# Designs tried in a protein design run: peptides against a protein of PDB entry 5A53. Part 182

Target 1, 230 residues: chain A of PDB entry 5A53
Amino acid sequence: LVENVKQALFIPGQSCNKNLHDIMVDLSALKKPDMKRFNRKNDIHPFEDMSPLEFFSEKNDCSLMVLMTSSKKRKNNMTFIRTFGYKIYDMIELMVADNFKLLSDFKKLTFTVGLKPMFTFQGAAFDTHPVYKQIKSLFLDFFRGESTDLQDVAGLQHVISMTIQGDFQDGEPLPNVLFRVYKLKSYKSDQGGKRLPRIELVEIGPRLDFKIGRIHTPSPDMVTEAHKKP

## One batch from the design tools (peptide; made by RFdiffusion4, then SolubleMPNN)

Design b2_p23_4_s2 (from b2_p23_4, 10 letters changed)
Fold by OpenDDE base, seed 3:
Structure b2_p23_4_s2 (fold): chain B 230 residues (1-230), chain A 23 residues (1-23)
Amino acid sequence: as target 1 above (230 residues)
Amino acid sequence: MEVSSGTLPEEKKEVKEFFEKLE
């Protein structure tokens, strides 16, 4: 079975800074080996003209893209893009808050490259609210791909946790999404008759709090076509 | 709270319970 693992392309925008570059490196490490990264800055404004991204999607055979930009209004902005047939499917701006932590801020733990993470989502809005449903879908697509084989369970080494920061009502600003990465440690607890394997979670980074920015949603027709094609 | 598909039910439960305690 050719695992149709979606490839990701990380693109430094013209306004990409050192912090965004470091965040890009650390986040992209979780997508290895299915990741490409540009070394040169590109002047791309995806909400004004999407054509350059479609070109890069096709040229690099990547259905996932992340554009790294920073401005006064959109500081530390990661624009996540999905394509279908090398055409833009959806986009979302996720701005990294200043309290971010890099992999270097955590205890270095060895992990096997290419193992799929487990995901957990905290907050009812991930199932009910259109924006958070898109975020959930995006991150599942980005890191897991479509195949959930039993082999993925045998390779479970890390968990990505996504939490909506607090409750909100209609018309209120959307709460941030807290992105956390944990390594699973299974301990054989010799404590008492039920050998329930105790699972401990150790944060490994990066730690990112995402502020939600602009969103591009697919047309109903594109949704229908994307679900029909394997 | 939802745990992604593809993990054992027991693992999903434990991870869920862990994160429920952090909230």
Scores: peptide ipSAE 0.024, ipTM 0.545, DockQ to the pose 0.019; fails the geometry check
Fold by OpenDDE base, seed 2:
Structure b2_p23_4_s2 (fold): chain B 230 residues (1-230), chain A 23 residues (1-23)
Amino acid sequence: as target 1 above (230 residues)
Amino acid sequence: MEVSSGTLPEEKKEVKEFFEKLE
């Protein structure tokens, strides 16, 4: 089965700053080798006109895109876009809080490029609330793609943890999503003659707290088409 | 200096427990 790994395109917007660039570099490192980055800034406003993104999706054969923009209202904004048939499927703005940490802020650990992360999701809303369901779906789609072979578990080196920051009620602002990346360390502990596998998690970065912004949801027709796996 | 994993202690525990169940 040819793993149809979705390709990601990272796009600096006109308002992309150094911090966003650094975040983009670090986050995109987790998507290697299935990642492209533009070096030039592009003046794209996806919630006003989606056509430039559809054009880039088609031209670069990327069904995943991340637009990096920053404004007073939407500081450190990563707009995640998915396309289906090079048409916009969904979009979500995830604004990185100022408390972010880069890979350089952590101890460098050996990392094998191309290994799929495991995901953990903390918070019931990831399974119940439409926005958090979209986030869960997006990140799973972004980093794992469709094919999870059992062999991927044997090569497990890192975990992406996504946590909803606290409880919320209907009508309240949606809590941030805490994005964390851990390396798995397996230790054979010889405690008392039984080798108990001991797993330790070491944070490797980046550390991102995502504030949820604007969302574009797919049309019912596009949902139906996207679920029609050939 | 233990880099304080800005992860809630609970998250780290849950992740650990998840993997301990997979082994």
Scores: peptide ipSAE 0.066, ipTM 0.652, DockQ to the pose 0.015; fails the geometry check
Fold by OpenDDE base, seed 5:
Structure b2_p23_4_s2 (fold): chain B 230 residues (1-230), chain A 23 residues (1-23)
Amino acid sequence: as target 1 above (230 residues)
Amino acid sequence: MEVSSGTLPEEKKEVKEFFEKLE
């Protein structure tokens, strides 16, 4: 079964700044080789008109897109878009908080390109709350593709951790999602003559705290069609 | 298993427990 690895397209919007560009570069490095980036800024407003994104999806054969925009109201905004049949399936705005760290802020570690990361999700809302379920689905789809092979566990180099920042009640603002990337290091520790494998997690970046913005949910018809096509 | 100092205490625990279950 040829894993249909979903291709990602990173699009700098007209308001894309240096920080967003740097974040885009670092986040897209985790999606290599299945990533394209535009070098030119594009004036796209996905919540006003989705047609340009559908056009880019089809033209670039990318079912994943990330639009990089920034405004006073929506600073460091990464709009994640998924398409099905080159039509918009869903969208979510994730605004990067100012406390972000780039790959350059961490110790450079060599890693094999193309290995799928393992995910960890912290917070019950990832399984129960519609918005966090969409975020979980999005990031799994973005980095793992459709199938997780057991071979991916044997070659595990990276862990992406996603944590909901605190508890919340109905009607309260949705807590941020803390995005962290770790490299697994296996050490053989000699403890009393038994070599126990010790796993260390070393943060490699980027470090991103996502504030949740606007959301577009798929139509019931698109949900049905997306589940029919393996 | 040492988790980065930049990780929340709960996140460190859950990530550790996740890997301990995979071994």
Scores: peptide ipSAE 0.047, ipTM 0.628, DockQ to the pose 0.015
Fold by OpenDDE base, seed 4:
Structure b2_p23_4_s2 (fold): chain B 230 residues (1-230), chain A 23 residues (1-23)
Amino acid sequence: as target 1 above (230 residues)
Amino acid sequence: MEVSSGTLPEEKKEVKEFFEKLE
């Protein structure tokens, strides 16, 4: 079964600025070729009215969307949206901190377009806390292309690392999620018969620290329907 | 310019160890 690669649509909101545009360009480059970008700003407020996003999902055949907005209350806000049957499944606001780095800030390392990233998740809350479970699921869905067999481990070119920034207790503000992208460099070490491949990680960007904002969770009925389709 | 990875030292270690175990 060729798993249909989920297509992503990047949408500049009315308040999209130059920094968000640059972030959008760099993040969307990791999703090539399965990505579309709008050039025009759209006045969309997804937590007030979801209908425009459902319309764009259907019209563009995209089950993944990212809305780029910025305000005093929600600076550098990336709203990640998933749809199921062109209806909103879930949404999460991830605000990019001012310490971000673009691909231009790193040495241009060529990677093959279309290769799947490996993911690493650091922090127990990715497996226990509902918000971080949603983030984990979202990013896996976003960047997970066609399920390539174990043989494609040899084709691993890059790693996306997601780390929860520190510990937290119940009732405390949720820590940021640190998004990092690395290129894998394997060196054949000829040292002493056991060719233990030496792996080096080189950061390639973008570098994003995400502050968690508003969340829309799917209805129990939509969860059940989404899990029934193989 | 060595772009400081801004990655926590622990994160880099965990990521490296993860890949060293996969090979």
Scores: peptide ipSAE 0.046, ipTM 0.623, DockQ to the pose 0.014

Design b2_p23_4_s3 (from b2_p23_4, 12 letters changed)
Fold by OpenDDE base, seed 4:
Structure b2_p23_4_s3 (fold): chain B 230 residues (1-230), chain A 23 residues (1-23)
Amino acid sequence: as target 1 above (230 residues)
Amino acid sequence: MDVRSGTLEEEKEEVKKFFESLE
């Protein structure tokens, strides 16, 4: 079965700033080679008019899009968009907190381009709460593509960790999602005849704390169509 | 429910434990 890897398109919005551009570059590097970036700013307001995004999805054959915008109300906003049949499936605003770290803030490590990262999700809400379930689904789609059952553990070089920042109750603001990227280092420990592989995790960046913004959920009809495996 | 402080060290330990559970 040829895995149809989902292609991503990164779009600078009209209000895209240097910080968002740098974040876009670093985050999109994790999606190589299955990524396109626009060099020009585009005046797109996805929660007002989705038509430009559907147009870009079709023209670029991309089922994943990220729109980079910034305002006083929605600073460092990454709108993640998924399409199905070039129509908007869902959208979510994830605003990057000011404490972000770029790849340049970490030790330069060589990595193989095109290796699928393993994901870890910390927080029960990723399996129970609709918003966090959408985030989990989105990031899995974004970086893993189609799930191959054969996770070649031998080829695992990177881990993406997503953590819900603390507990929350109904009616409270949704906690941030902490996005972290680690490189796995395996060391052969020669201690005492039992070769226990020592695993070390080295953070490689980017480091992003996502504040959750606006959400567009798919229609029930689109959910049904998207779950129909051809 | 252990209040995850979301520190880098705690995240690393959780990720490490996850990998150790896969071996």
Scores: peptide ipSAE 0.025, ipTM 0.565, DockQ to the pose 0.015
Fold by OpenDDE base, seed 1:
Order: C-alpha cells, then sequence, then structure tokens
Structure b2_p23_4_s3 (fold): chain B 230 residues (1-230), chain A 23 residues (1-23)
C-alpha cells in the first residue's frame, strides 16, 4: 500500500518574525521530505477569509498547511490547517510559549530523514474532549499519515510526546499542550537471561508549549466525505 | 494515571513506560 503521504505547506504570515521562522524551520524538518516552505510573507487571515489558503492548498497540492503569525493577542501563533479536496476541513491556532527551544539548543544527534515518528499522548482529554481530540487527530495526520505498519516500530527513531499541562474542569481555560521530540535509543540489556529492552530517550527538539487559540471545526458533510475511503 | 508531566523527566518516564508496555 503506497501511503499517500500528505504534503505540508509552511506559510509565513505578514507578521511572521525571526523566532517563528526558526520554529517553522525546525518543526518542518520533522516533516521532510514532505514539506514546502514559502520564502515570502503572505497576508492571510484564515478566520476572516479562508479562500487564500484553499488557493494555496490547490496550487501547491498540499492538504496540510501551517500559517505563522504573531500579534500582541496571539504571539507566536501557528495556525494548523487541513484541507479536503482543497477546501478547508479544520483549523486550530496553537500559540508557542516564549520558553520554546530550538534544535540548536539540544545536543546535535544524527537522524535518518523520512522515518515516521511514534506519538504518545498524555492526558485523558485527548480521547474525550473535542478540542484535544482534534489536536490529536491533527498531529497524527500531520506526521504519521494514514498507515501505521509494525515495520514503523522496528524503524522507530523518533518519539513525539504531547502532554496536556495539568487538569481542567468544564468552563476553565484549556491547558497548554506540551510538544516534545525524543530520539529513541534501544539497548539490549542482558539482565539474568531475560532480554529486558533498555530504552533511553534523548530530547532532540524542538520543544514547544502550545497555547490553544481559535478553532474551526469541519462541517458534518465534510466529516462524512473525508471518512469515505475511496 | 493522569500524567501531570510538568517536567522533562516526567515526560520521559511516561514515554518510557509506554514503550515498556508495548513489549
Amino acid sequence: as target 1 above (230 residues)
Amino acid sequence: MDVRSGTLEEEKEEVKKFFESLE
């Protein structure tokens, strides 16, 4: 089964700054080779007019987009967009907190480009709460694509950890999502004739704490169409 | 267990436990 790997387009918005550019470069490195980056800033306001994003989706054949913007109200904002048939399916604003770390802040480790990351999700809300379910779905779709073969476990190099920062009740502000990337090192430990796998995790970056912003949810009709496997 | 992983070490431990559970 040829996995139809979804292509991602990273778009600097008009308000994109150096920090967002650096974050974009580092995050997009995890999506290589299946990513494009615009070099020019584009004046796009997806929650006001979605048509420019639909145009870029079609023109670049990208079903995933990330718009990089920054304002006083929405600092270091990464708007993640998915399209279906080059129409907007869903959108979510994820604002990167100022405590972010770039790949350059970690020990440089060699990694093979194109290996799929494994995901771990910490927090029950990833399975129950609509917003966190969307985040989980988005990141799985963004980095894994459609098929998880057992061979992906044998080639497991990277682990992406996503953690909900603390508990929350209904009506409270949604906690941040902690995004972490680890390189997996497996060692065969020979302890007493039982091969207990010793796993070491080395953080490689980027380190991003996402504050949740605005959300666009798909229409019921688009959900139905997107779940129709051809 | 709701892993309140506020720290890098807590996150690593949870990820480690996850992989240990897959074997």
Scores: peptide ipSAE 0.065, ipTM 0.652, DockQ to the pose 0.016; fails the geometry check
Fold by OpenDDE base, seed 3:
Structure b2_p23_4_s3 (fold): chain B 230 residues (1-230), chain A 23 residues (1-23)
Amino acid sequence: as target 1 above (230 residues)
Amino acid sequence: MDVRSGTLEEEKEEVKKFFESLE
């Protein structure tokens, strides 16, 4: 099966700063080779007018977009956008907390470009709560694409961990999502005649804590169209 | 897996335990 890997476009907004640029570079490195980055700032306000993003989706053949903006109200904001047929499917604002770490803050480890990450999700809300379900769907779609080949397990070199930071009740502010990237080291240990696989995880970055912002959900019609893909 | 507000070390241990449970 030819993996139809979704292409990602990273767009610096008009308010993009150095920190967001650095975050953009590091996060997009995990999407190589299936990413493009704009070098110029673009004045885009996706919750006011989505038409520029649809235009960029079509022009660049990218079904994934990330808009980098920053304001007092929405500091270090990464707006994740998905398109279907070059029309906006969904959007979510994820604001990066100030405690972020870049790849340069970790020990440089060799890895093969283009290998798919394994995901782990911590928190029941990733399967039950609409917002966290969208986040889970988004990140799986962003990094895995539509096809999972068994060969992906053989090439497993890194893990993306997403954790909901704490418990919450209905009507409370949604906890942050902790984004972590680990290199996987597997060791076969013969302990007592049973080969127990010993797994070691080494954090490689970036480290991002996401505060959830505004959300655009797909129309029922678009959901139906997106699910018609075999 | 109720990941309570854990430190980075606690997250790492939970992730490790998760992967150890998958094999």
Scores: peptide ipSAE 0.023, ipTM 0.567, DockQ to the pose 0.015
Fold by OpenDDE base, seed 2:
Structure b2_p23_4_s3 (fold): chain B 230 residues (1-230), chain A 23 residues (1-23)
Amino acid sequence: as target 1 above (230 residues)
Amino acid sequence: MDVRSGTLEEEKEEVKKFFESLE
């Protein structure tokens, strides 16, 4: 089965800064080779006009987009966009907290480009709350694509962990999502004559704490159409 | 067990436990 891996387009917005650029570079490294980046800033305001994003989706054949913007209200904002038939399906603003770490902040570990990461999700809300369900769906779609072969598990080198930071009640601000990337190290530990596989996780970066911003949800009609097309 | 870890170390431990459960 030719894996129809979704292509991602990273777009610097007009307000993109060095920090966002560095974050973009590091996050997009996990999406290689299925990633494009614009070098020019684009004045795009997706919650005001989605048409430029739909145009870029079609012209670049990218069903995934990330817009990098920063303002006082929405600092270090990564707007994640998915398209279906080059029309906006959903959008979510994920603002990177100032405590972020880049790949350069970690020990350089070699990884094979193109290996799909395993995901772990911590927090019941990823399966119950509509916003966290969207985040889960988005990140799975972004990094895994549609088909996972069992062979991908044998080559598993990376784990992406996404954790909801704490409990929340209805009407409260949504907790941040902690994004972490680990390299999996398997050791054969001879403990007592049984080779128990010992797994160690080494953080490799980037480290991102996402504050949730604005969301655009798909129309019911678009959801129905998106589920019909494999 | 959906462990909501407040710390990076707790998160790592949860991820380890998850993988150990798959083997």
Scores: peptide ipSAE 0.026, ipTM 0.581, DockQ to the pose 0.016

Design b2_p23_4_s4 (from b2_p23_4, 11 letters changed)
Fold by OpenDDE base, seed 1:
Structure b2_p23_4_s4 (fold): chain B 230 residues (1-230), chain A 23 residues (1-23)
Amino acid sequence: as target 1 above (230 residues)
Amino acid sequence: SAVKSGTLPEEKEEVKEFFESLE
């Protein structure tokens, strides 16, 4: 079964800065080899005109896009875009908080490129709240794709953890999503004849705290079409 | 040397518990 791995395109916007570039490089490293990056800045405003993104989706054969922009109102903004049939399916703004850590801030660990990460989601809202459901769907789609083979569990080297930062009530601002990346270290502990595999998690980065911004939800028709593809 | 895991201790335990539950 050829896993239909979705290709990602990382686009620096006109307001892309060094920090966003570094974040883009580090986050895109987790999507290798299924990633393209533009070296040139592009003046794209996805919530004003989506047409340039649809054009890039088609031209690059990428159903995933990340636009890197920064402003006073939307600092370190990563707009995640999904397309279906090269049309915009959904979009979400995720603003990286200033406390971010790059791969260079962690101890360099060797890892195999191209292994699918496991995901963990902490917070009930990932299964109940529409926005967090979209985030969960987006990140699963972005890094793992639709087909999870059980064999991927045996080769599991990386864990992406996504945590909702605290509880919230209806009408309150949506808490940040804490994005963390770990390397799994399995140790055979010989304790008392039961080989309990001892798993240690080592953070490898990047570390990103995402503030939720603007969202574009798919039309009901596009949802129906997207679910019809096996 | 304590690896400064910059993840909240709680996040690590939850992730660990999740993996321990898969085995």
Scores: peptide ipSAE 0.025, ipTM 0.561, DockQ to the pose 0.014
Fold by OpenDDE base, seed 4:
Structure b2_p23_4_s4 (fold): chain B 230 residues (1-230), chain A 23 residues (1-23)
Amino acid sequence: as target 1 above (230 residues)
Amino acid sequence: SAVKSGTLPEEKEEVKEFFESLE
């Protein structure tokens, strides 16, 4: 079965800055080879007009898009977009906090391109709260794709950790999502007859703290269509 | 030789336990 790996398109917006460009380069490196990047800035305002994104989805055959914009109100904003049938399915603004770290801030580790990451999600709200459910679904869809065959486990080299930063109640501002990337190092432990592999996690970057912004949710009809596997 | 470290199902539990221990 040829895994239908979803392709991602990274789009610099008109207000894209150096920091967002560097973040884009590093985050998109995790999506290789299933990634395209535009070199030119595009004037796109997805919450005002979605049509340019639908056009880019179709033209580039990409069901995943990330728009890089920055303003005083929405600094270091990564708008994640999913399409279904080249129509907008959902969108979420994730603003990168100023404490971000690039791949250059970590020890350079070699990794095999095209290996799927394991995900860990910390925080009950990833399974209960609609916004965090969307974030979980988005990142799983973005980096794992649809098929998690047992063969993908044999090639595991990366862990993507997503943590909700603290507890919150209804009506409170939504806590940030802490995005971390680790390389797995397995050691054969010769301790005491149980060859339990000792696993070490080494952070490799990027390190991103996401502030949640605006959200577009799919219509019930689009949800039903997208879950209809042919 | 690219060491294909096969991740056993047990490795997933250890990773989960590791992250749960950091909270």
Scores: peptide ipSAE 0.020, ipTM 0.500, DockQ to the pose 0.016; fails the geometry check
Fold by OpenDDE base, seed 3:
Structure b2_p23_4_s4 (fold): chain B 230 residues (1-230), chain A 23 residues (1-23)
Amino acid sequence: as target 1 above (230 residues)
Amino acid sequence: SAVKSGTLPEEKEEVKEFFESLE
């Protein structure tokens, strides 16, 4: 079953600033060609009224949305939204820390558009904790291209690494998620008759440390419908 | 730029462990 590539819509909110715009441009470049961007600011408050986002999902045929907002309480906030049947499935606020790096901060490397990234998730909570499970699911949905069975290591050009920043206990603040993007370089190494490919990972950006904010979880009914493979 | 170097294992599960070892 070739799962159709989910389309993403990037939306500048009313409080979108230059830094968020630059982050939006760089992050959306990783989603090409399956990405749209609005050039106009939109006054959207998704945790107060979701209706404008459902309208944009339907109008643009996008099941993924990212709203760019900034305030004193929620600086550099990227609200990631998923829809199912153009209705809100889930939402999560991910605030970008001030230590971010843009693509321009790294050595410009050529990449082929449309190649699937490999994902790595560091931290047991990505498989056990409901919030980190949602983040894992979201980023897999966001950047997973068309499922080609050829997960040939030879076709891997990009690695997206997501790391939980440290351990935490129940009732503690959720650690940040470190988002990193690498270009994979494979070299044929003839070591001792075993052609073990030597791999180099070169960071290409963007570099984003995400602080977790507010979350909207799907209704049980929507979970059931979304898991029904056609 | 941080360059991490290693040998990717052939098996997918080992690839995860490999990247976890590079962090």
Scores: peptide ipSAE 0.018, ipTM 0.533, DockQ to the pose 0.016
Fold by OpenDDE base, seed 5:
Structure b2_p23_4_s4 (fold): chain B 230 residues (1-230), chain A 23 residues (1-23)
Amino acid sequence: as target 1 above (230 residues)
Amino acid sequence: SAVKSGTLPEEKEEVKEFFESLE
């Protein structure tokens, strides 16, 4: 069963600024062709009322949404939302740190649209801690969509790396998640008469350090329903 | 053949070795 590729909707909030817009453009480029962007700002407060997002999910047939907002308390905030049956499944606020880099800050490399990224996750908490498990699940769901057939490895063009910034103990503030995007470059290097394929990773951007904000976790019932294979 | 879902290491060399192991 080829699960339909999950469509993403990028929504500028009322407080969306130029930096968030630029980040939105660059991040959404990695989700092409399975991405829609609103050009208009929408006044949405997902932690107060989720109904507008459920409406947008249904109306646009998008099970993934990203709301772009910025305030003094939550600067450069990307709220990632997933829906199941057009109902809110989970939400997480990921605030982009000021040290971000856009695609324009890197050497422009041509990439083929629609190639699935490989993911790497650095930090044990991605498998053990509920928040980082949600982040891992979210980003895998967001960019892979469908089960990668082995054929997707032959088409491997880019790697998304996600790293937990340092160790933490229980009760400490959750470390940032470092989001990095690399392009694979294959070089035929003539070393010693054997043409060995050399693979190099070249950072292509965007570079985003995510501070974790508010989280909405799925209800146990929705978890059960979402794991039911149709 | 089990698709070894190798976590690409952060280190470029280990990533290289991972991809070389897939060929």
Scores: peptide ipSAE 0.019, ipTM 0.496, DockQ to the pose 0.017

